# Peptides against a protein of PDB entry 3OIQ, part 128

Target 1, 212 residues: chain A of PDB entry 3OIQ
Amino acid sequence: KNRIFVSSSKDFEGYPSKAIVPVQFVALLTSIHLTETKCLLGFSNFERRGDQSQEDQYLIKLKFKDRGSERLARITISLLCQYFDIELPDLDSDSGASPTVILRDIHLERLCFSSCKALYVSKHGNYTLFLEDIKPLDLVSVISTISTKSTNSSKHSSSELISECDLNNSLVDIFNNLIEMNRDEKNRFKFVKLIHYDIELKKFVQDQQKVL

## One batch from the design tools (peptide; made by RFdiffusion4, then SolubleMPNN)

Design b1_p24_4_s2 (from b1_p24_4, 8 letters changed)
Fold by OpenDDE base, seed 2:
Structure b1_p24_4_s2 (fold): chain B 212 residues (1-212), chain A 24 residues (1-24)
Amino acid sequence: as target 1 above (212 residues)
Amino acid sequence: SEEEKIDQLEKEYDFDPPPFSLSL
């Protein structure tokens, strides 16, 4: 089945009112909502939407219907948090209740780039995105990918249905949006407040700022 | 909230969500 690459969550406004469409996007992880009854992941590309919050532009639901899917969700969240060095709140281990994790504004502390495959499922003009696959992306690899594609059209025919161009363009757009947010004094996002802000990221941001 | 909207939509969907994977 052809998977559609999505560059904006506004693309869904043009989608059929009753459909199942496989989609893929790249975005920053902005929120994690894990309760006893649901698991949601929020993502954003920080595309300007007027005065609306730029968080959770892609709200992705995980299957969370039985003990098996609940366990898989909890393991997946734990592994994502481990990959991104996200500190889970110390859930008081003494309550025999399934731990509730509610994290918001993750992008203010960590750039958690993620490539997501999802199912767009619509009914009566409303839609939900269901997770099929999540791939966390390493920030060094993201920076390298953006920096090198400015110079080398290497014809690597990888059989992935998504053009390396679409992924790269979306990564560039995200960084450009973050640079604009960083320049806005009213915006809470600042690169210097990222826990992982290093010399490499600093240099990359400075070089991108000269092109914008 | 968007979360409440999704919770409402799930009740309206005769859709079983797929299993998901993590690709590290």
Scores: peptide ipSAE 0.497, ipTM 0.901, DockQ to the pose 0.825
Fold by OpenDDE base, seed 1:
Structure b1_p24_4_s2 (fold): chain B 212 residues (1-212), chain A 24 residues (1-24)
Amino acid sequence: as target 1 above (212 residues)
Amino acid sequence: SEEEKIDQLEKEYDFDPPPFSLSL
């Protein structure tokens, strides 16, 4: 089955009420919910949806049904947080209690771009997204990709089912949405409040703001 | 909540979620 690239989580409103569909999207990590019984990741493109929270537009469930999958989930969360420089409570604590991690609003402090492969699973018009793969994206690489408008990536024959156009369009749309949020006085998001706000990101944002 | 919908769906589905991977 071909994997469908999803540019908006509204696309799921048109999906079959009983299906299993492999999907892929690019979004910012917004939340982590790791408990004793479940692991969820929230993602958003910050597409305007009226007065609703723009966070957790994609709620992705990790397999969390046995000790093996629970351990894999905890390791995956630890490695993602290490990659994005997200401070976690010690997940290996000898305290015999399974560490609980509840992080929200991650995008207010760090831009955690992620390419996700998931299974859309629906019944009775409701759906769940199950994680198949997550690839964290480096912010410098994201900025470079958008800036170069690389019509000429003839070199990465990576069989990634994403058209380079779909990836680039989604990354541009996310940045445009973040610029709009940064301009909104009511929005909590501000680029200058990002922990990793550097000269490169500042310049990129300033250059994108001139085009909008 | 969306979390409650997920938890309800898993009870209604005899669906075994796939293994997941991290691609660094």
Scores: peptide ipSAE 0.495, ipTM 0.901, DockQ to the pose 0.827
Fold by OpenDDE base, seed 5:
Structure b1_p24_4_s2 (fold): chain B 212 residues (1-212), chain A 24 residues (1-24)
Amino acid sequence: as target 1 above (212 residues)
Amino acid sequence: SEEEKIDQLEKEYDFDPPPFSLSL
């Protein structure tokens, strides 16, 4: 069954009120919510939505129903945080309490690009997104991908690849939205405040700003 | 909150979510 690429979380407003639809999107990780009873990941493309917070445009639920799924969620969060160099609070392993992680506004310190596969599940006009797969993306690889595709219209063959074009367009749109946020004096997001802000990212942002 | 809506929806869903994977 064809997975649908989602460019905007607004696309879900047009989705069936009772369905199960496999979807994929690319977004920045904005929040992690791991408690004793649930695990949620927040993502955003930072599409303009008026004066509303642009964080958590995609709220993704992880399976968290039994000790096996809880363990998988905790391992997944740990590995994602290791990949993005996100410091988890020292989960006092000596308290027999399951570790709680609540992180917000992750995008203010780190650009955590992620390719997510999820199930859109709707009932009575409401929906939930359930995680199927998460792929963290390296920022250097994202920058390289955007910079190189300005020149190669290679006709890659019609395999079940969600168009490499859809991925790149979404990555470009995210960067454009971040550039606009960086230009807004009221917006907390600034590229120069990113922990990993280097000469390469600086040059890339400066070059993208000339096209906008 | 959107989180509270998800929690409410799950009580109404007879849906077992799939296992998830991490692709590094």
Scores: peptide ipSAE 0.497, ipTM 0.900, DockQ to the pose 0.833
Fold by OpenDDE base, seed 3:
Structure b1_p24_4_s2 (fold): chain B 212 residues (1-212), chain A 24 residues (1-24)
Amino acid sequence: as target 1 above (212 residues)
Amino acid sequence: SEEEKIDQLEKEYDFDPPPFSLSL
């Protein structure tokens, strides 16, 4: 089945009321909700949606129905948090109580760029997104990708070019939205409050701010 | 909440979600 690249979570409003559609998007990780009964990941591109919260625009459910899928979810969350340097409580506590992890507003401290593959599953016009794959993206690689693609059309295959253009456009859109949020005095997001705010990110943001 | 909507939707769908992967 062809996977659809999704640039906006509004695209789902035009999707069939009863379907299973493989989708892909890139967004920032905004929340982690791991309980005894469910695992959810929230993502956002911070697209302006009037007065609605810009958080969790993509709420992705992990399979969490049996002990095997629960274990896989916990391992996946641990490895994802290790990759992004997110502190988690010990998920392997010998206490027999499965630890609850509720993280929100992750984007206020860390830019956790993620490429997600999911299944859009709808019934009666309502939908749920189920995780198929998550790929965390390195921020230095994201910055480098945005900075270099302004000049080099190297001849890759037409199908790889489309997916790569869509990815880059979405990464640019996310940064533009973050720059707008950073300029808004009412918005909690500020680049200078990121734990990993360095000279490279500072320079990149300053250079992008001149184009906006 | 959005979470309550998802929990209601799953009960209505009888959908077994796929396994997922992490690509590092």
Scores: peptide ipSAE 0.496, ipTM 0.898, DockQ to the pose 0.820

Design b1_p24_4_s3 (from b1_p24_4, 10 letters changed)
Fold by OpenDDE base, seed 2:
Structure b1_p24_4_s3 (fold): chain B 212 residues (1-212), chain A 24 residues (1-24)
Amino acid sequence: as target 1 above (212 residues)
Amino acid sequence: SAEDKIEEHEKLYDFDPPPFSLSL
């Protein structure tokens, strides 16, 4: 089955009530929920949904059914947090209990761009997204990708059927949504509050703001 | 919550999720 690129989590409202559909999206990591019984990752593109919270628009479940999958989930969370410089709460509790990690609003401190492959699995009109693959994206690479789209069609044939255009359009849409949130005085999101807010990101945001 | 809906859905859905990967 061809993997479907998803630009909005609203697309799932039109999906079959009983299906298994491979999907891909790009979004910001917004939450991590790791307990003894489950592992969930929240993502958002911050698409405006009225007055509803824009967090966790894509809630992705990791396989977490046995000691092997639980271990893989914990390692994956640790590596993602290491990649994004996310401070995990001091897991140094000398208690041999598997540490619970609940992080929310990650996007308020760090822009954690992620390309996710998932399975949409529906039954009785409800659905769950199961993680197949996560690729963290470097912010400098994201900025460079958006900035270079203005001038060079260089033909690099990578054989993934998902249009590089769809990924790049979604990255632009995310930044545009963040710019709108930054302009809203009621919104908690501000670029200047990002821990990694530097001259490059500042310049990029200023240049994007002139186009909007 | 969205989490509660996923837990209810998983209990109702006999689906073994695939292994996942991390692509760095």
Scores: peptide ipSAE 0.446, ipTM 0.826, DockQ to the pose 0.850
Fold by OpenDDE base, seed 5:
Structure b1_p24_4_s3 (fold): chain B 212 residues (1-212), chain A 24 residues (1-24)
Amino acid sequence: as target 1 above (212 residues)
Amino acid sequence: SAEDKIEEHEKLYDFDPPPFSLSL
């Protein structure tokens, strides 16, 4: 079955009111919500939506029904946090209670680029996105990918190359949106407040700002 | 919230989601 690449979470407004559609998107991780009963990941591309919060534009639910799926969710969250160098509160409560993790505004401290595969599942016009796969993306690799692809528009129409063009375009759009947020004095997002703000990211942002 | 809409939707729609993977 063909997976649909999604460039905007508004695309779901045009989706069937009763469907199961495999989708893929790239976005920044904005929130983690792990409780005793649910696990949710929030993502955003920071597309302008008027005065609405630009966080959690893609809310992804993880399977969390039994001890096996709960364990997989907890391990997945731990490994994602380890990959992005996100500090989790000490999960070692001696109380045998399953640790609760509620993180918000992750993008204010770390750019956690993620390629997600999900199932869009709708009924009665409402939908839920269920996680199928998450791939964290290294920021240096994202910057290098955007910087190098500006020169090689060889239109070889393989389905894999289309997905790579869509991915690259969405990564560019995310950076453009972040640059606009950084320029807005009312926006909390600032590149210089990122924990991993280095000379490479600074140079990349300065070069992208000249094109916008 | 978006969370409340998901919870309400799931009460109306019993869907067993597939297992998920992490690709590192």
Scores: peptide ipSAE 0.447, ipTM 0.828, DockQ to the pose 0.848
Fold by OpenDDE base, seed 4:
Structure b1_p24_4_s3 (fold): chain B 212 residues (1-212), chain A 24 residues (1-24)
Amino acid sequence: as target 1 above (212 residues)
Amino acid sequence: SAEDKIEEHEKLYDFDPPPFSLSL
């Protein structure tokens, strides 16, 4: 089955009311919701949606129905947090309860770019996105990928059906949206408040701001 | 919430999701 690249979470409004569609998108990790009964990851491209919250535009459910899948989810969250250098709250182990992790607004402190493969599953017009694969992306690699492709159509025949253009366009769109948020005095997002705000990111943002 | 809609949808749709992977 061909996997569909999704540039906007609005695309799902046009999807069939009863389908199973493999999709892929690139977005920033915005939330982690791990409880005793579920594991959800929130992602956003920060696409303008009027007055609606720009967080969690892609709410992805992890399989979390048995002890094996629960363990895999907990390990996956731990490894993602380790990759992005996200401090997990000290899970006060004083109650023999399964550790709960609720993180929101992750993008205010860290830019956690992620390439997600998911199943769109719909019935009666409602849908759920189930995680198939998540690939965290290194920010330096994201910046380099955007910066290099403005000049060279190098035909790397990677057999991944996703146009390397679609990935890049989505990454550029995310940065453009973040630049707009950074310019808005009412928006909480500011590049200078990112824990990993370095000279490279600063320079990249300054260069992108000249084009917008 | 968006979360409540997912939970409601899953109660209506007996779908066993595949296992997921992490690609580092």
Scores: peptide ipSAE 0.449, ipTM 0.828, DockQ to the pose 0.835
Fold by OpenDDE base, seed 1:
Structure b1_p24_4_s3 (fold): chain B 212 residues (1-212), chain A 24 residues (1-24)
Amino acid sequence: as target 1 above (212 residues)
Amino acid sequence: SAEDKIEEHEKLYDFDPPPFSLSL
């Protein structure tokens, strides 16, 4: 089955009430919920949804059914946090209890761009997204990719791959949404509060703001 | 919550999800 690129989590409202559809999206990691019984990742592109919370627009469930899948989930979370320089609470519980990680609002401190492959699984109009693959994206690489393609619109490589255009358009849309959030005095998101806010990100945001 | 809806949906739908991967 062909994988569908998803630009909005609202697209799922039009999906079949009983289906298994492979999807792909790019979004910011917003939450991690790892307990003894479940592992969830929240993602958002910060698409405006009226007065609704922009958090966890893509709630992705990881397989967490047995000791093997639980171990894989824990390793995956640890490696994602290491990649994004997310401090996990020291899980030095001498108590032998499985480490619980509940992180929210990750985007307020770190821009954790992620390309996700997932299975949309629906029954009776409800759906769940199950993780198939996650690829963390480096912010410098994201900025470079957006900046270079604004100049190179002339290479139509018609590859059947989820168009490098769809990925780029979604990355641009995310930055535009973040710029709008940064301009809103009521919004907690501010670029200057990001731990990794540097001269490069500052320049990129300033240049992108001139196009909006 | 959105989490409660997922848990409720899984109780209604016996689906074994595939293994997942991390691509670094």
Scores: peptide ipSAE 0.446, ipTM 0.822, DockQ to the pose 0.842

Design b1_p24_4_s4 (from b1_p24_4, 9 letters changed)
Fold by OpenDDE base, seed 5:
Structure b1_p24_4_s4 (fold): chain B 212 residues (1-212), chain A 24 residues (1-24)
Amino acid sequence: as target 1 above (212 residues)
Amino acid sequence: SEIEKIEEFEKEYDFEPPPFSLSL
């Protein structure tokens, strides 16, 4: 299937007013909105958008129409939170009520890199993104991938390599945007406030700051 | 809000959302 890689959520401004387009992007998880009636995931590349909030640049809806899809959404959220060490509020309400989860500003505590496949669905110029697949990415693997790419520029073969180049360019762009946010005294984002801030991440950020 | 725009869109556009997966 021809899936379009999306580097910016601004790309959707040029998309057809009535279409179904399979898309893929990489971004940081910024929000989780799970209620009785809906499940949404917010993502951002932290591309500068003037004075607008840089969170939730990609708002992705999960199928949430029946008990089967609701269960799958809840399991997916639980497994994502487990993978990223995100503390969920105690889901053990003895009340039999489906737990509500509203998390915001996740990127202030944890860098939750995610590769998403979605359907862009538009009508009358408005659109919704529906989740098809989410792959959480390990931060150590992201750092290693960015650090190793400086040497292997020589084999442009096949559609898989284009997707890998696009992925890595977007990962670099995200880190560059985070470095700029970290330098801005008005921005709440600081690398040193991340729960998982270690010597490896510190060194990587210091080395990337020399290239910018 | 962006959530309200999605909810408004869904009232106007009957679309069956795709199944989704988690890839670990």
Scores: peptide ipSAE 0.458, ipTM 0.876, DockQ to the pose 0.846
Fold by OpenDDE base, seed 2:
Structure b1_p24_4_s4 (fold): chain B 212 residues (1-212), chain A 24 residues (1-24)
Amino acid sequence: as target 1 above (212 residues)
Amino acid sequence: SEIEKIEEFEKEYDFEPPPFSLSL
């Protein structure tokens, strides 16, 4: 089955009421919900949806049914947090209870770009997304990718079913949405409040703001 | 909540979730 690239989580409103569809998207990690019984990751592209919260537009479940999948989920969360330099709250190691992690609004402190492969699974018009693969993206690499493709269409035919154009367009759209949020005085998101806000990101945002 | 909707969906839908991977 061909994997479908998804640019908006609204695309799922047009999907079959009973289906299994492999999908891929790129978005910012917005939440982590790890408990004793479940593991969920929230993502957003911050597409404007009226007055609704722009958080968790893509809520993705990890397989969390047995000790093996639970262990894999916990390792995956730890490695994602390590990659993005996300401080996990001090999980009181002294209680022999499985650590609970509930993080929200991650995008207010860190831009955690992620390329996700998931299964869209629907029944009776309801759906869920199950994680198949997550690839964290380095912010410097994202900035470089957006900045360089404005000038050189080098046709490297890699046999991936998803065009490099779809990924780039989605990355640009996310930054444009963040710029709009940053300009809105009522929006909590501000680039200058990011822990990793540096001269490179500042320059990139300033250059993108001149095109918008 | 969106979490509650997923939990309700899973009670109604016998689906084995896929294995997942992390690509670094």
Scores: peptide ipSAE 0.459, ipTM 0.876, DockQ to the pose 0.803
Fold by OpenDDE base, seed 3:
Structure b1_p24_4_s4 (fold): chain B 212 residues (1-212), chain A 24 residues (1-24)
Amino acid sequence: as target 1 above (212 residues)
Amino acid sequence: SEIEKIEEFEKEYDFEPPPFSLSL
């Protein structure tokens, strides 16, 4: 089945009121909501949507119906947090209470770029997104990808290039939105407050700020 | 909240969520 690349969560407003559509997007991880009964991941590209919160523009539900899927969700959250150096409470605690994890505003401390595959499922105009796959992206690799592809429009013809262009455009758009947020004195987001803010990220942001 | 909308949707629509994977 062809998977649709989604550049904006507004694209879902034009989707069928009753459908199952495989989608893909790239966004920053903004929230984790793991309870006894559900697991949700929030993502955002920080696209301006009037006065609406820019957080959790993509709210993705994980299958969480049985002990096997619950365990897989907990392992997935643990491994994502290990990849992004996000501190979690011990999820394996022998205390028979499954730990609740509620993280918000993750993007204020860490840029957690993620490529997500999901199912869009709608009924009567309402929809949910169900996770099919998540791939965390390395920030150095993201910066390198944006920096190098601005120079090499080499004409290779295949259907794989459309998905790479869409991915790169979305990564650029996210950085542009973060730069606008960083310039806004009212916005809590600041690059200098990121735990992983280094000379490479600083230079990249400074170079992008000259183009905007 | 957006979470409440998902919970309401799931009550009205019996859908089996797909399996998911992590690609590192």
Scores: peptide ipSAE 0.460, ipTM 0.876, DockQ to the pose 0.835
Fold by OpenDDE base, seed 1:
Structure b1_p24_4_s4 (fold): chain B 212 residues (1-212), chain A 24 residues (1-24)
Amino acid sequence: as target 1 above (212 residues)
Amino acid sequence: SEIEKIEEFEKEYDFEPPPFSLSL
């Protein structure tokens, strides 16, 4: 079955009320919710939705049914946090309790770009997204990809590859949304408050701001 | 909350979630 690229979480409003659809999107990691009974990842492209919170536009559940899947979820979160340099609370190994991790507003400190494959599952108009794959993206690589308008029109439009164009457009849209949030005095998001705010990111943002 | 909606959905729909992977 062909995987559908999703540019907006509003696309799901048009999806069948009873379906199983493989989807893919790129977004920023906004939240992590790991408890004893569940594991959820929140993502956003920060598309404006009126006065609603722009957090967790894509709420994705991980398989968390048995000791094996629970362990895999915990390892996955640890490796994602390590990749993005996200501080996890000290998992006091001495408390025989499964560590609880609740992180929110991750995008206020770090831009955690992620390419996600998920399974859209709906029944009676309600839906859930289940994680199939997550690929963290390096910010320098994201900036380079946007800055180098890929003039590689290699005409191999094999209809099965999510076009490099769709990925690049979504990355541009995310940055444009972040620039708009940064310009809004009421918005908590500011590029200068990012822990990893460097000269490269500063220059990139300044160059994008001239086009908007 | 959106989390509560997911939990309600899962009670109504016996679905086996797919395995997941991390691609570094």
Scores: peptide ipSAE 0.460, ipTM 0.875, DockQ to the pose 0.822

